# Designs tried in a protein design run: peptides against a protein of PDB entry 5H65. Part 223

Target 1, 294 residues: chain A of PDB entry 5H65
Amino acid sequence: QYLERTPLCAILKQKAPQQYRIRAKLRSYKPRRLFQSVKLHCPKCHLLQEVPHEGDLDIIFQDGATKTPDVKLQNTSLYDSKIWTTKNQKGRKVAVHFVKNNGILPLSNECLLLIEGGTLSEICKLSNKFNSVIPVRSGHEDLELLDLSAPFLIQGTIHHYGCKQCSSLRSIQNLNSLVDKTSWIPSSVAEALGIVPLQYVFVMTFTLDDGTGVLEAYLMDSDKFFQIPASEVLMDDDLQKSVDMIMDMFCPPGIKIDAYPWLECFIKSYNVTNGTDNQICYQIFDTTVAEDVI

## One batch from the design tools (peptide; made by RFdiffusion4, then SolubleMPNN)

Design b2_p27_7_s4 (from b2_p27_7, 16 letters changed)
Fold by OpenDDE base, seed 1:
Structure b2_p27_7_s4 (fold): chain B 294 residues (1-294), chain A 27 residues (1-27)
Amino acid sequence: as target 1 above (294 residues)
Amino acid sequence: PFVELTESDLKTLQELDKYSREAFADE
């Protein structure tokens, strides 16, 4: 898209909503810590929440591991079940259900595992081997998702979360509605199970200065701005370093702003009303900055 | 992996890995 470049001083005087192309320097940004900028966003209710900490997941899976798999729910037309008894944890029972595609066991890289009683470490190991894993528990009549506070689907190192507010969970047998039981697309799995999937987003506030004026712009982006998926950055040191390099390039520490590089981006203005207070806010959109770094 | 593992954890994972392989072999 093409827009004429507008100086910040002019933008600051204009009514919202409008779209602008700007050229400005990144005076500062927040939060400074990358992991603090990664959030989960619901596209339906617009709730922002923190990505669960490892400790949080440990608690959830530990609690799940205290429950014994129900034998009556094993070996259905949808999945074949195997039970494993741990040797070093007082005989803890772990059930692994292998989802079949039209009654046939798929290849490991195409297989969806349903796991009962697994620890975080065990689940992660299985997800690396079999690609797709859903933590489940024995319900009254069917297997059910373990907990929306934990991932509903783990694929490799990617954890997929669902919105507690917007989701209306359905039992595991609803996976039968999926025609393709090999690719295990997260959105399809979510739809089958009544889950509204959350989106990983970078959430940052940029202070922009072009010498004519200063404004704060909000960044909420999943993968376009850095050309790095927010869903992957927390689990990849190299991706983290790349983001840090980009931010350091635009906002180098210990250097005066006059030496900062220029950032070209699109921003949109919008009105925010809090009671009697009316404020114009700005958001960055449709902008990629990582081409010169990555 | 996502989590730091103890020696005991590693043994558990090895057992589980073996179990999963056997599950496919038996089908």
Scores: peptide ipSAE 0.035, ipTM 0.636, DockQ to the pose 0.011
Fold by OpenDDE base, seed 4:
Structure b2_p27_7_s4 (fold): chain B 294 residues (1-294), chain A 27 residues (1-27)
Amino acid sequence: as target 1 above (294 residues)
Amino acid sequence: PFVELTESDLKTLQELDKYSREAFADE
């Protein structure tokens, strides 16, 4: 629906909820560090959480490595298994299960690996080579996902996470329901395993100024605003640089706001109750940053 | 940034590479 441009001074006087089209300068934004702006969001329960740090994952995988793979769960119709025993004092056993497509092993770049007892480093290296990796553990009757605090699927450098609150985990054999066992689409894997996937989102606060007023608006967006996926940005230096360049373009350091480019965007207002106080907040929506700035 | 591989981890990966090559070549 077409919206006429509304000045911020008029918006600030209006009741919520409403939608607006605005043209304003980005006076400032928070957080300044890109990695602090990337969060995980559940589309069902609306949980917003931090992306797990490497240290957190290391602990989870270390704990998983203390468990011995169950021999009874090796070499099924779904996967072929290989076991390694490390020579360190712990004698750690690592199981790698190669998922088959109709009883045949696919090409390495199309093969899903189920890893049991692997370290973070090993999993990362394998994900780069084989593309798709699921950290697993031995359950009572089948392999199971290791922990929803860790990725349920790693593809290259992308970590896919699931919601602990909304997911009802199913065993690994449920991957049999997938007709194509070569593409390993994250949503399909999640569905098969009873996982509600979390969405990577940029979460930022923009201070907008059009000369008539100043307004703070929140940005919560996955890939539309920057035309860069939030899911990939943390592990890709080039994408990080691109986001930084975009932000520097709209909010250049050391330059007066009068010289800032104009940002055209849509914002929606909504009510927030804090005790006895009613506050109106604003969120940016359905907006893509244009490179051609007038 | 990857965590530094231990000697044990490196050996595991090397063995996996060998196995993978053999497994896919026999098909």
Scores: peptide ipSAE 0.029, ipTM 0.608, DockQ to the pose 0.011
Fold by OpenDDE base, seed 5:
Structure b2_p27_7_s4 (fold): chain B 294 residues (1-294), chain A 27 residues (1-27)
Amino acid sequence: as target 1 above (294 residues)
Amino acid sequence: PFVELTESDLKTLQELDKYSREAFADE
C-alpha cells in the first residue's frame, strides 16, 4: 500500500478510524526488556496471554506425573508404547508413545512422541532429539492432550500453545486424520486435535515524535516488524541480540532525540471506549524496520 | 490400515527406546 506522509500534528486532530504513513523518531518504547514484549495471541478471540514460564510448566507436568498411565490405552494402531518406572519418586510411571506412520515407525527426527507422566526436564530432553513431542494424559477411552496451559506440541525449543477459550479438544486418535505422520506441522496437529493455535507476537508501545507532535502507537506483530519470529526469539540469544540492536538503533540510549534516526511506518487509528471516555488509539501495521538495518 | 513391524521398524524402535531410556536416566 502507498500513503502520503502525514505529520503527527495532523493525525492527532483527525477522527478514527484512518490509516497513515508517518515518519517519526522513536522517542521511547515499552517494555524495555524483550522477554516482556513477547506474548501469545489468539487469532479467533484476540485474547493476549503471557508465555508460560518454566515454573508454570513444571507444576503442570508434575501434576500430570502423579497420574498412572492406563495400560488399556497402550499400543494402538497409531502408536507403540514404552513404559518406564522411575527408581525414585515412589516409582513414578512414565509412558512414551511412538506415533507410527501407517504402522511404520519413522526415523527419530520424524517421529512424534506422546509423553505421559514426564517432567518438563524429561520432555525437553526427548524433544531435542525427536523434534516433536506432545504431552498427554490417559483419558477414558483414549490418550488426550495433557493441558492447554502447557504446549500441545514441542518441537525442539519451540513451544506451541493453544487457546483455552476457543479450542474444543479432541482425543489423540484424531491424529489418524493426518495423511502425513512425519512432518507434524503444528497447524495440522492443532486442527486434528481441535486446537486453535496461539500466535507468538511482539507487543510494544512506541512513543513517536516527528517534531510536530507526539503519538503513542502499539505494535502487535509476529514476524514482520523485526523480520524475526516472535516464536523463536525467546530461545535464541542471537535473535534477541538482533532485536536489541534494532531497538538501540532507533532509540539509542544516552543520546538526545535530535540525533535519533527517522522511522518510517504505517499506523492505523481506532476508537476505544472506556465507560464515558472516548479515546483514539494507534497501532503500527504493515511495517518492517529490519530492512533499514544494515 | 497399518502393517506389522518390519525388522527395520524393530531396529528403529530399539534405537528410540535406547534414547528414551537415556533421556530419563536422571530419574
Scores: peptide ipSAE 0.034, ipTM 0.535, DockQ to the pose 0.011
Fold by OpenDDE base, seed 3:
Structure b2_p27_7_s4 (fold): chain B 294 residues (1-294), chain A 27 residues (1-27)
Amino acid sequence: as target 1 above (294 residues)
Amino acid sequence: PFVELTESDLKTLQELDKYSREAFADE
């Protein structure tokens, strides 16, 4: 539906919820650091959470590495298992399970590895080689996902996370439900394991000014606004530079706002209640920066 | 048991101990 452009001064006087088309300058934005703007979002419960840092993952995998793989769970119809005993003083055991496709091992680049007892470093190295890795642990009757605080699937440099609240985890043997055991689509893996996948999103606060008024609007977007996936930006320096360039273009440092480019975007208003306080907030939606520069 | 793995794949697995040592060193 077509929306006419509305000045910010008029919007600020109206009740929520409503949708608007606006033309404004980006006076400022928060957070200033890109890595702080990338979050994980659940599409079901709408929870926002931080992307785990390397240090967080180290702790999780280190804890997992203290557990000994159960011999009874090795070499099933679903996967072939290889056990590695470290030569260090701890003598830690690591199990690598190679998921088979119809009883046959696929090509290495198509093979899903289940890693039991691996450290973050080991898992990352294996994921770079085999492309698909799931960190697992020995359950009572089957292998299970290690921890939803860690990625349920690592593909190259991409970490796929699941929602702890909304997921009802199923054992690893449920991967048998996948007819194609070569492509390992994250959504399919998630569905098989009872995981609600989290979405990478950019979360920013924009201060918009059109000369008639000033309005703060939130940006929560996965890949539309910048035409850059939030899921990839943390692991790609070029993508990070691109986002920085875009933000610098709209909000150039050391220059007066009069010289800023105009941003055309859609915003929606909504009510937020905190106790007795009622506030109207605004969110940017259905906006692509590259297409909306005037 | 892993007859379809390439030499490169096997090498990756054989280096697991190295990566393990590095991981513990970072603690």
Scores: peptide ipSAE 0.039, ipTM 0.655, DockQ to the pose 0.013; fails the geometry check

Design b2_p27_8_s1 (from b2_p27_8, 12 letters changed)
Fold by OpenDDE base, seed 3:
Structure b2_p27_8_s1 (fold): chain B 294 residues (1-294), chain A 27 residues (1-27)
Amino acid sequence: as target 1 above (294 residues)
Amino acid sequence: SAASQLAQQLIALDEEQRKEEEEEEEE
């Protein structure tokens, strides 16, 4: 759709909802720390959640490791199982289930592992050598996903999370419904297990100034704005540096706003009710900063 | 299998590394 450029002073006088194209300077933004701006978003219930910290995951996996793998659930048509006892004083049992494709064990780069009793560190090491890892526990009749507070799927350094509110978990044997047991597409795995996958999003508030007015605009974007996936940024130092560089470019520290570059973007207005107060808010959409620098 | 051997090695390696880190923290 075509939108004419509208000055902020005019926008601030108009009722919502409307869409605008603007040209403004990024006076400031919040939060200032990148890790604080990355959230998990449910596409169904629209709940925003914090990305669990490593410490949180450690606790979850430690708790999971207190349960002994059920021997009765080992070696099914879906997977081959191996159990090890750690050499530590506690003698923790770790079960790894290697998911088969048509009864055949695939290559490591195509193999999905189901892990019981593993630590975060162990899981991470495994996920770097195998296609994917799912943390699981022994249920009554089948393996089950360990906890939606932890990733349901780990691929390399990417942790995939599910919505606790919207998901209706199914047992691991439902992975049998997947025809292709080599690629392990996160959405397909989620569907098979009854999981509504959460989306990584950048969540920021921009203070925009075009010289005619000042407007706060909300940014919730997964990969378009920075052309960097929010799902990868937390695990990649180079991507983090890139985002920081972009933000510093638009909002350079120690420099007056008059010297800031112009940002072209699309914003939409919408009404928010806080008690008896009706407020017009603004959200950035369909904007890529790399292409919109003037 | 080769896969199970790899998994075992990775778990064992992790345990050794964790132990070393714990020992270093205690010093």
Scores: peptide ipSAE 0.361, ipTM 0.833, DockQ to the pose 0.015
Fold by OpenDDE base, seed 1:
Structure b2_p27_8_s1 (fold): chain B 294 residues (1-294), chain A 27 residues (1-27)
Amino acid sequence: as target 1 above (294 residues)
Amino acid sequence: SAASQLAQQLIALDEEQRKEEEEEEEE
């Protein structure tokens, strides 16, 4: 619906909740670094989590590699298995299970791999040539997801994570419930395995100033604001540069705010209660800025 | 299978690269 533009000074005097259309300058924003702005959000419990760093994943996969693959779980109707022993001093065993579609091995670009004992580097190399990779471990009766602290699904350069609080993990054989074992849609894989997938989101606080007033507005958005997916930005230098360019355009360094461009956006007010203290907060919604840059 | 061979090659390549990196760090 059409909303008339409201000055910030008027908004600051009004009770919440309300929706507004505004035109303001971006005085400042936080965090300043893009990698700090990308978080994982659970759609059910609404917990925000940090995206694990490579170092964190290395530790998880190293710990997972301390257990040997169970030979009894190899070569099922769901997958064909191959085990290799590394030539390094540790003699690490790596098991790769190739998921079949109706008993037939698909092409590499359609094939899901289940990997036991793999390193992050190995997994990344595999994910570049195969459709998807799931880090797994040998359970008592079946293969199981390795750890929800690591990705449950890796597709190319995209790491898909699940919520530890909301997920009730099921064994790998539950992938049999998938009708299509070629596309490996992350949501479908998650559902089959009892995983609540986390969503990549940009999380930022904008300080907005229209000359009549100043307010802070919260941004939590996955792909609309920048027209760039938060799920892809951390692994793509060009996308990172694009986001940085957008932010520099609206908040250019080294010049006065009077020369800043105007940002048009929608904000909603809401009440936050901390004990006896009631505060009105603001959130940006249904706003796209990328069209102004391209 | 071709898929198995490809996976093996990728794992082997990774191991070789790690060894090279370790050797470079020791120099």
Scores: peptide ipSAE 0.355, ipTM 0.830, DockQ to the pose 0.015
Fold by OpenDDE base, seed 2:
Structure b2_p27_8_s1 (fold): chain B 294 residues (1-294), chain A 27 residues (1-27)
Amino acid sequence: as target 1 above (294 residues)
Amino acid sequence: SAASQLAQQLIALDEEQRKEEEEEEEE
């Protein structure tokens, strides 16, 4: 919808909630490091979480690798199973379950793998050649998702995470409910397994100045603002460079704010209650800036 | 199957690479 441009000085005097169109300069932003701005957000409980680091995942998968695959859970109507013993001194067992489509093994690019006892490195290699990988463990009656602290689904370089608080996990056999066992849509997989998927989001605080006033606005956005998916940026150097270029364009280092370009965006005000104190906060919404990059 | 062979090869490759990296770090 069309909104008339409102100066910041006028906005700062108004009650919330309201929506505004503004034109302002980006005086500063936080955090300065891109990797610190990428978070996981639950659409249900609205909890923000850090994206797990490789070291965190290594620990989870190492722990998983100490568990022996249950022979009774091998080779079901849903999947064919293979078990390998590694050549290392401990002889780690890795079980890979190849999910079938209507009883037929699909091509590698359409195949979902369920993996027990795999390392992060192994999983990453597999995910580059197969459609998807799910880290699993042997449960009492069926295979189960390994740990929601790790990805529930890995597709190429994309790690899909679920909310521990909101998810009610179901066993792997629930994947039978999926009609399409070739594309492995993350949302469909999540639904089948009782997972509330987390969303990758850029989380930043912008200090905006239009010469009439200064306002801090919160940015929480997945893919609209930069026209770059937050889910992909951590694994792609070119995308990272693009985001950095955009931020440098709007907030160039080493020059005065008078020379900064104007940013046009939408902001909404909202009330935040901290005890007895009511504070008005602002959030950027429905804004795309990538097209302004020359 | 072709899929299982591919998976096995990838796991084996990973082991070899890790071994090489560990040996290089020790030097």
Scores: peptide ipSAE 0.361, ipTM 0.833, DockQ to the pose 0.015
Fold by OpenDDE base, seed 5:
Structure b2_p27_8_s1 (fold): chain B 294 residues (1-294), chain A 27 residues (1-27)
Amino acid sequence: as target 1 above (294 residues)
Amino acid sequence: SAASQLAQQLIALDEEQRKEEEEEEEE
């Protein structure tokens, strides 16, 4: 949609909701550190959550490893099972279930693993060689997803998370409903298991200044703004550097704002009620910064 | 199966690496 450019001073005087096209300088932004700006967003309940840290996942998987795999749940029509005992003094049992496609074991690059009792490190190693890994536990009658606080699906270095609030988990045998048991599309896996997948998003607050006025605009974006997926940035140093470079370009440290480049973006205003006070807030939408560099 | 062998090898490798890391941290 085409919008005429509106100066910030005019926007600041107008009632919400409205949409604007603006040209402004990025005076400042928060948070300053990229890892703090990446969140998980639920498309249904709209809650924002922190991306779990490695330490958080370690605890979850350690707790999961305290449970012994149920032998009765091994080797179904859906999967073939193998159990190994670690060589350590505790003799931890790890069960790996290899999901079959029409009764046939697929190649590693097409194979989904269900893992019981695995550590984060083991899971990561497996996910680098197999198509996908799902951390599971033995339920009463079937394997079940281990914990929505951990990824429900790991593909390579990408961790897919589900919303605890909105998900109604179903047992692992529901993967039988998937026609394609080779590509393991995260959304399809989520649907089969009753999971509402969370979306990785960049969440930032921009202070914008066009010389006529100053306003704060909030950014919540998955992959459009930076043309970099929020889902991949935490696990890729080059992508992190790219985002940092973009932010440094628009808001260079140690330089006066007069020398800052202009940022063209779309913002929408909306009303927020804080007690008895009505406040107008602004959100960036449908904006790609890469287009401004051209 | 080849897949099972690969998985077993990866788990074994992880255990070896963890042991090495623990030994290095104790030094």
Scores: peptide ipSAE 0.357, ipTM 0.831, DockQ to the pose 0.015

Design b2_p27_8_s2 (from b2_p27_8, 15 letters changed)
Fold by OpenDDE base, seed 2:
Structure b2_p27_8_s2 (fold): chain B 294 residues (1-294), chain A 27 residues (1-27)
Amino acid sequence: as target 1 above (294 residues)
Amino acid sequence: SAQSQLAKQLLELHRRWEEEEKREEAL
């Protein structure tokens, strides 16, 4: 939609909700550390969550690794199973279930593995080789997703998470409903398993100044603003560097604001009620930062 | 509402970031 540019001083006097096009300088932003800005967002309940740390995942998978795979759940029409027993003091059993497509094992790059009893390190190694991995456990009658606190699907270095509150988990045999058992589209996997997938988002607060006024606006965006997916940035140093470069371009350290480039963006205002306190907040939307700065 | 809840979460995040910045400045 086309909007005329509005000065911040005029916006600050208006009631919410409204949409605006603005041209302003990025005086400052929070958080300063990129990893602190990346969150998980549920599109249904709108809960924001932290991305689990490696240490958190280690605990979950270590706990899972203490459970013995149920032999009765191995080698179904959906998957072929292979069991390993570790030679360590505990003699840990690891089950890998290879999901078949129409009774045939696909090539490694198209294969989905169900991992039972694996450590984070082992799972990551397998995901790098076979691309698609689901951590599972033995349920009463079928394999089940291990834990929604861990990824429900790992593809390469990408961890796909589901919402604990909104998901109604179904057993692994529901993957049979997928006609294509080679591409393993995350949304399709989630739908089959009753998972509401969480979205990776950049969450930041921008302090914007156009010389007429100062306004704080929130950024919550998955891949449009930076043209970089929030889902990939934590696992890619080059993408992290790119985001940092963009932020440094708009808000260069050690330089006066008069020399800052102009940022053109769309913002929307909305009312927030916290108890007896009514506040107007602003959010950036439908905005991509330009590579060329004027 | 879900939207109201999201807005409150954003405010809380902002508050936390401000506090963290103050701590860093104090170091």
Scores: peptide ipSAE 0.466, ipTM 0.889, DockQ to the pose 0.793; fails the geometry check
Fold by OpenDDE base, seed 4:
Order: C-alpha cells, then sequence, then structure tokens
Structure b2_p27_8_s2 (fold): chain B 294 residues (1-294), chain A 27 residues (1-27)
C-alpha cells in the first residue's frame, strides 16, 4: 500500500519486474462465464487444473463402485462399518465407515464418513446428511483414498481436491493422528493423508483502461478480490449472483466506458519467455475490489 | 520456475478463451 498510483501509460514503458498501484476502468474481462474462471491451483507445483465435472466424477465413482469392500478392513478402532447391498441390477456392496472420536461416534453433523463403493449420487446424498465425507477404497492392508482425481474430502457441497503430482498418499489409519475427530479441517485431513490440497482460484484476464493506456492483467485469486471464496462459488447461486453483480458493476453492459467506475488495484509485471517470444505480463495481486464513483 | 510455469499456463488459458469467444461469435 506504500505504492503511489502510476498511470498505465507509464507502466507500459517500464521493464519488469515491478509492482504498481493503479486506478483504471475495467474495459472488458475474460472469461465471461464464471464457471470457466474457477480453477484448481497447486501451491507447490503451481499447476492449474480444471475443476472436475460431474461426468468425470461419475466415471471415477462408478469404477470404484465395481469394487467389493474388503471385510477384513471393516470395524477398526478408528471407524465402525456398515454395509449395504444395493437393489439395482449390479447388487453392489457399499460400505460406510463412521469415524469415531475416542471410540465414540460423534454427532451426525460432526461425523466423518468414509464411503466405499458409492456412486456420485449416493455420495452426494450422504454428504448432505453428514457434513464430512471421504471417498475411499480397500487397499492391501488398509482403506485408502479412492482417487485424487476425485475429492479427497466433501464437506457439504464443497469438494476438496489434492494434487496428484505433489501428494504422497498415506492410508486412512493416519487419520488417527488427528486429535480432533469432529471438526475435520481440510488442511488437517490432507496433512494426515499426505495430500497437498489444491486451492480454488478465480482466473481471469482484465483489460484495464485509465485513459492514458490500456493494459491486460491476469487475476488469480482465491477469496480476496471478490471477498467470495472460489471454493464455494460454483455450488452457491447467491455467491454466483454476487460475483456477477460485481462484474456488472465494474463492466456494465450497454453503457459507455466513460461511465464505468474506477477500479483500484495492485498489479505486478513479470517477464515471460516462450520460445523466441519475450513479453511483459501483468497480474493483479493483493487486491479487494474497490470503486470510485465518477 | 514456478512463475514461468504459471505464466505459461495463464497465457494458454487466455489463448483458449479467445479462441472460444471467436468460435461463439462465428455461430
Amino acid sequence: as target 1 above (294 residues)
Amino acid sequence: SAQSQLAKQLLELHRRWEEEEKREEAL
């Protein structure tokens, strides 16, 4: 915040890397569809990934549902197991393991369920009743996380994902290391299971115009810019509406840019080399949306 | 570098968005 405001025309003439405070109008932005802007980011390897679609999850869980739960892995000190046989044509075995806290089952809203052999639909139904669910499979000696392509933890409507590249998965019994087996903090669960959690981020390109110049800057932010978590926005219509309202406020359709509000933000420049092409790119950072009325 | 990797990914995303927009406009 110690930076003085710099006009875009001056920024465009400077070498990278540098940091700037700017005041500009949002001429346009991409992508226009909110769901296209939400990505998963690994804090370690920095890979950006798409949020898995329902169809992707269906495949993973359908495959998992073809596997029979290992009876030898049921009813441990960590969890009590219940088995269902589906009445569908396949007669699948579905196991639900209720994780205990100090040998006692917690309240339903605090209970972690380990689900083995469930379909996406079944898992979602259970996650609506029980706030915390982990899709699992029978490993050789213990229950294991089903697949990092699927959520390692579902809490309500929030899907928590892990990085395949950076994670070194451990068996489910490692949940024993958690002192509190009621809150099920995603980061704690991830740590116990050797998972590097992915971060939900908004990824957008802003075209900024302050009347002196036009600059394209990237936004990659999890919850600061909109004051809305990227992790929740896809599953909450009200949050989606809020983001849309914010974007419409800064970039209102049907009116001239002269009437647009001013956006104050911080941007950083950096050099990008792609083969023989060298360019300076800009990224918004440490910014919460703010506007000035014209 | 992490920055370079991320930068390249962002550029690629931007490119894809532009291409998608052009396709939508062409329809």
Scores: peptide ipSAE 0.465, ipTM 0.888, DockQ to the pose 0.754
Fold by OpenDDE base, seed 1:
Structure b2_p27_8_s2 (fold): chain B 294 residues (1-294), chain A 27 residues (1-27)
Amino acid sequence: as target 1 above (294 residues)
Amino acid sequence: SAQSQLAKQLLELHRRWEEEEKREEAL
């Protein structure tokens, strides 16, 4: 629907909830560091989580690597298993399970690897060679997902995470329910394993000024605002530079606000109760800024 | 509500970012 432009001074006087089209300058934004804006969001419980750091993942995989793969769980109808003993002082055993499609090993680019006992470095190396990797551990009766604090699926440089609160994990043999064992669609893998996948989102606060008033609005968006996926930005320097360039264009450092470009966007207002205080908050929605940069 | 829960989290994030910025400016 067509929304007429509303000045910020008028919006600030109105009750929530409402939707507005605005034209304003980006006076400032938070956080200033891009990596701090990227979060994981659960579509069911709406919990926002930090994206795990490399150090966090190292700890998880190091702990997993202390466990010996169960020989009884190797070489099933679902997967063929290979085991290696590392030449390091600990003689760590690493198992790689190659998931089969109807009893046949697929091509390397279509193959899902289940990795047991691998370090982060080893897993990343394998994910670069093989497009799809799931970190696993030996359960009592079957292989199981290692830990939802780590990715449940790694595809190239993309880490897919699941919600600990909303997920009810199922054993690896549930991958048999997938008719197509070549594409390894993250949502399908998640469904088979009882995982609620988390969504990467940009989370920012914008201070908007149109000369009539100043308004703070939240941005929570996965891929529309920048036309850059939040899921890819942390692993791609060029995408990071692009986001930084966009933000610098709208909010250039060391320049007066009078010279800032105008930002056109949609915002919605909503009521938030914080104890005894009722506050009206604003959120940006259905807005793309990248069209102005291209 | 789900919206209320998300809103509270956003407010908390904003608060933290403001505090961090103040600390950085004070250095």
Scores: peptide ipSAE 0.466, ipTM 0.889, DockQ to the pose 0.761; fails the geometry check
Fold by OpenDDE base, seed 3:
Structure b2_p27_8_s2 (fold): chain B 294 residues (1-294), chain A 27 residues (1-27)
Amino acid sequence: as target 1 above (294 residues)
Amino acid sequence: SAQSQLAKQLLELHRRWEEEEKREEAL
């Protein structure tokens, strides 16, 4: 990108679409709460969705846990099955299916588990011990993904979600198409199961001021701006603190804007029609926050 | 267009955030 720095006052007078390099101060930003900025984005249909909360997942998994695993679907060439009966009065059954690689069970750190009838707590416990977990249910002829409202794949603390609109789900036996049944790359799993994976993104509105003018620009970024993955931030307190520190650095509370550090970034303008109103919007792109900005 | 749809969503989010801020300030 060979763009000369343009003052905001000049940008505000120009038609869209255009790209600019700017140097401005972050006067303010929205939302103030980090968890409100993290969204799921479909790369295909561009729908933005909220990241499901634990409470939402609890409901989904609780509903799934009311259904008994089908004995006919246990122990296939793809997986070995083990069944547990809970000791509570309900006697809930939980099935764990261990996916095999060429008929052999892989090591725990390479193993994919299919979990049927598990609670969120139980699933999380297993995901912390094994490489990968897929919540499933008994279908008519095969195991199926439980619900796209829940993660289709859990790896450690990372929840991978799929787009309900763009996905055409296939049964679990389609995992046989994967040559390597040890790495369990999320994109490969998604492809095998007919899932369009959603992307974690930070979504914010920045109010930028360079002394010549003020404009609002959107940030929608997965991992470049903060050099922190949006996919990991919600599950890692240290990463959350890091993002907060970065934002506080650029927009320190209780200090006048004259003392704020300068932010160097690229913005693009575009036209948006909202009903009868035509407006120009701005979006930050291809920008990484430098540590030496102050 | 996909870009237009995304833009509309962003505008809506911004609107909501502004409204929330106003409500918080009013409390």
Scores: peptide ipSAE 0.465, ipTM 0.888, DockQ to the pose 0.741

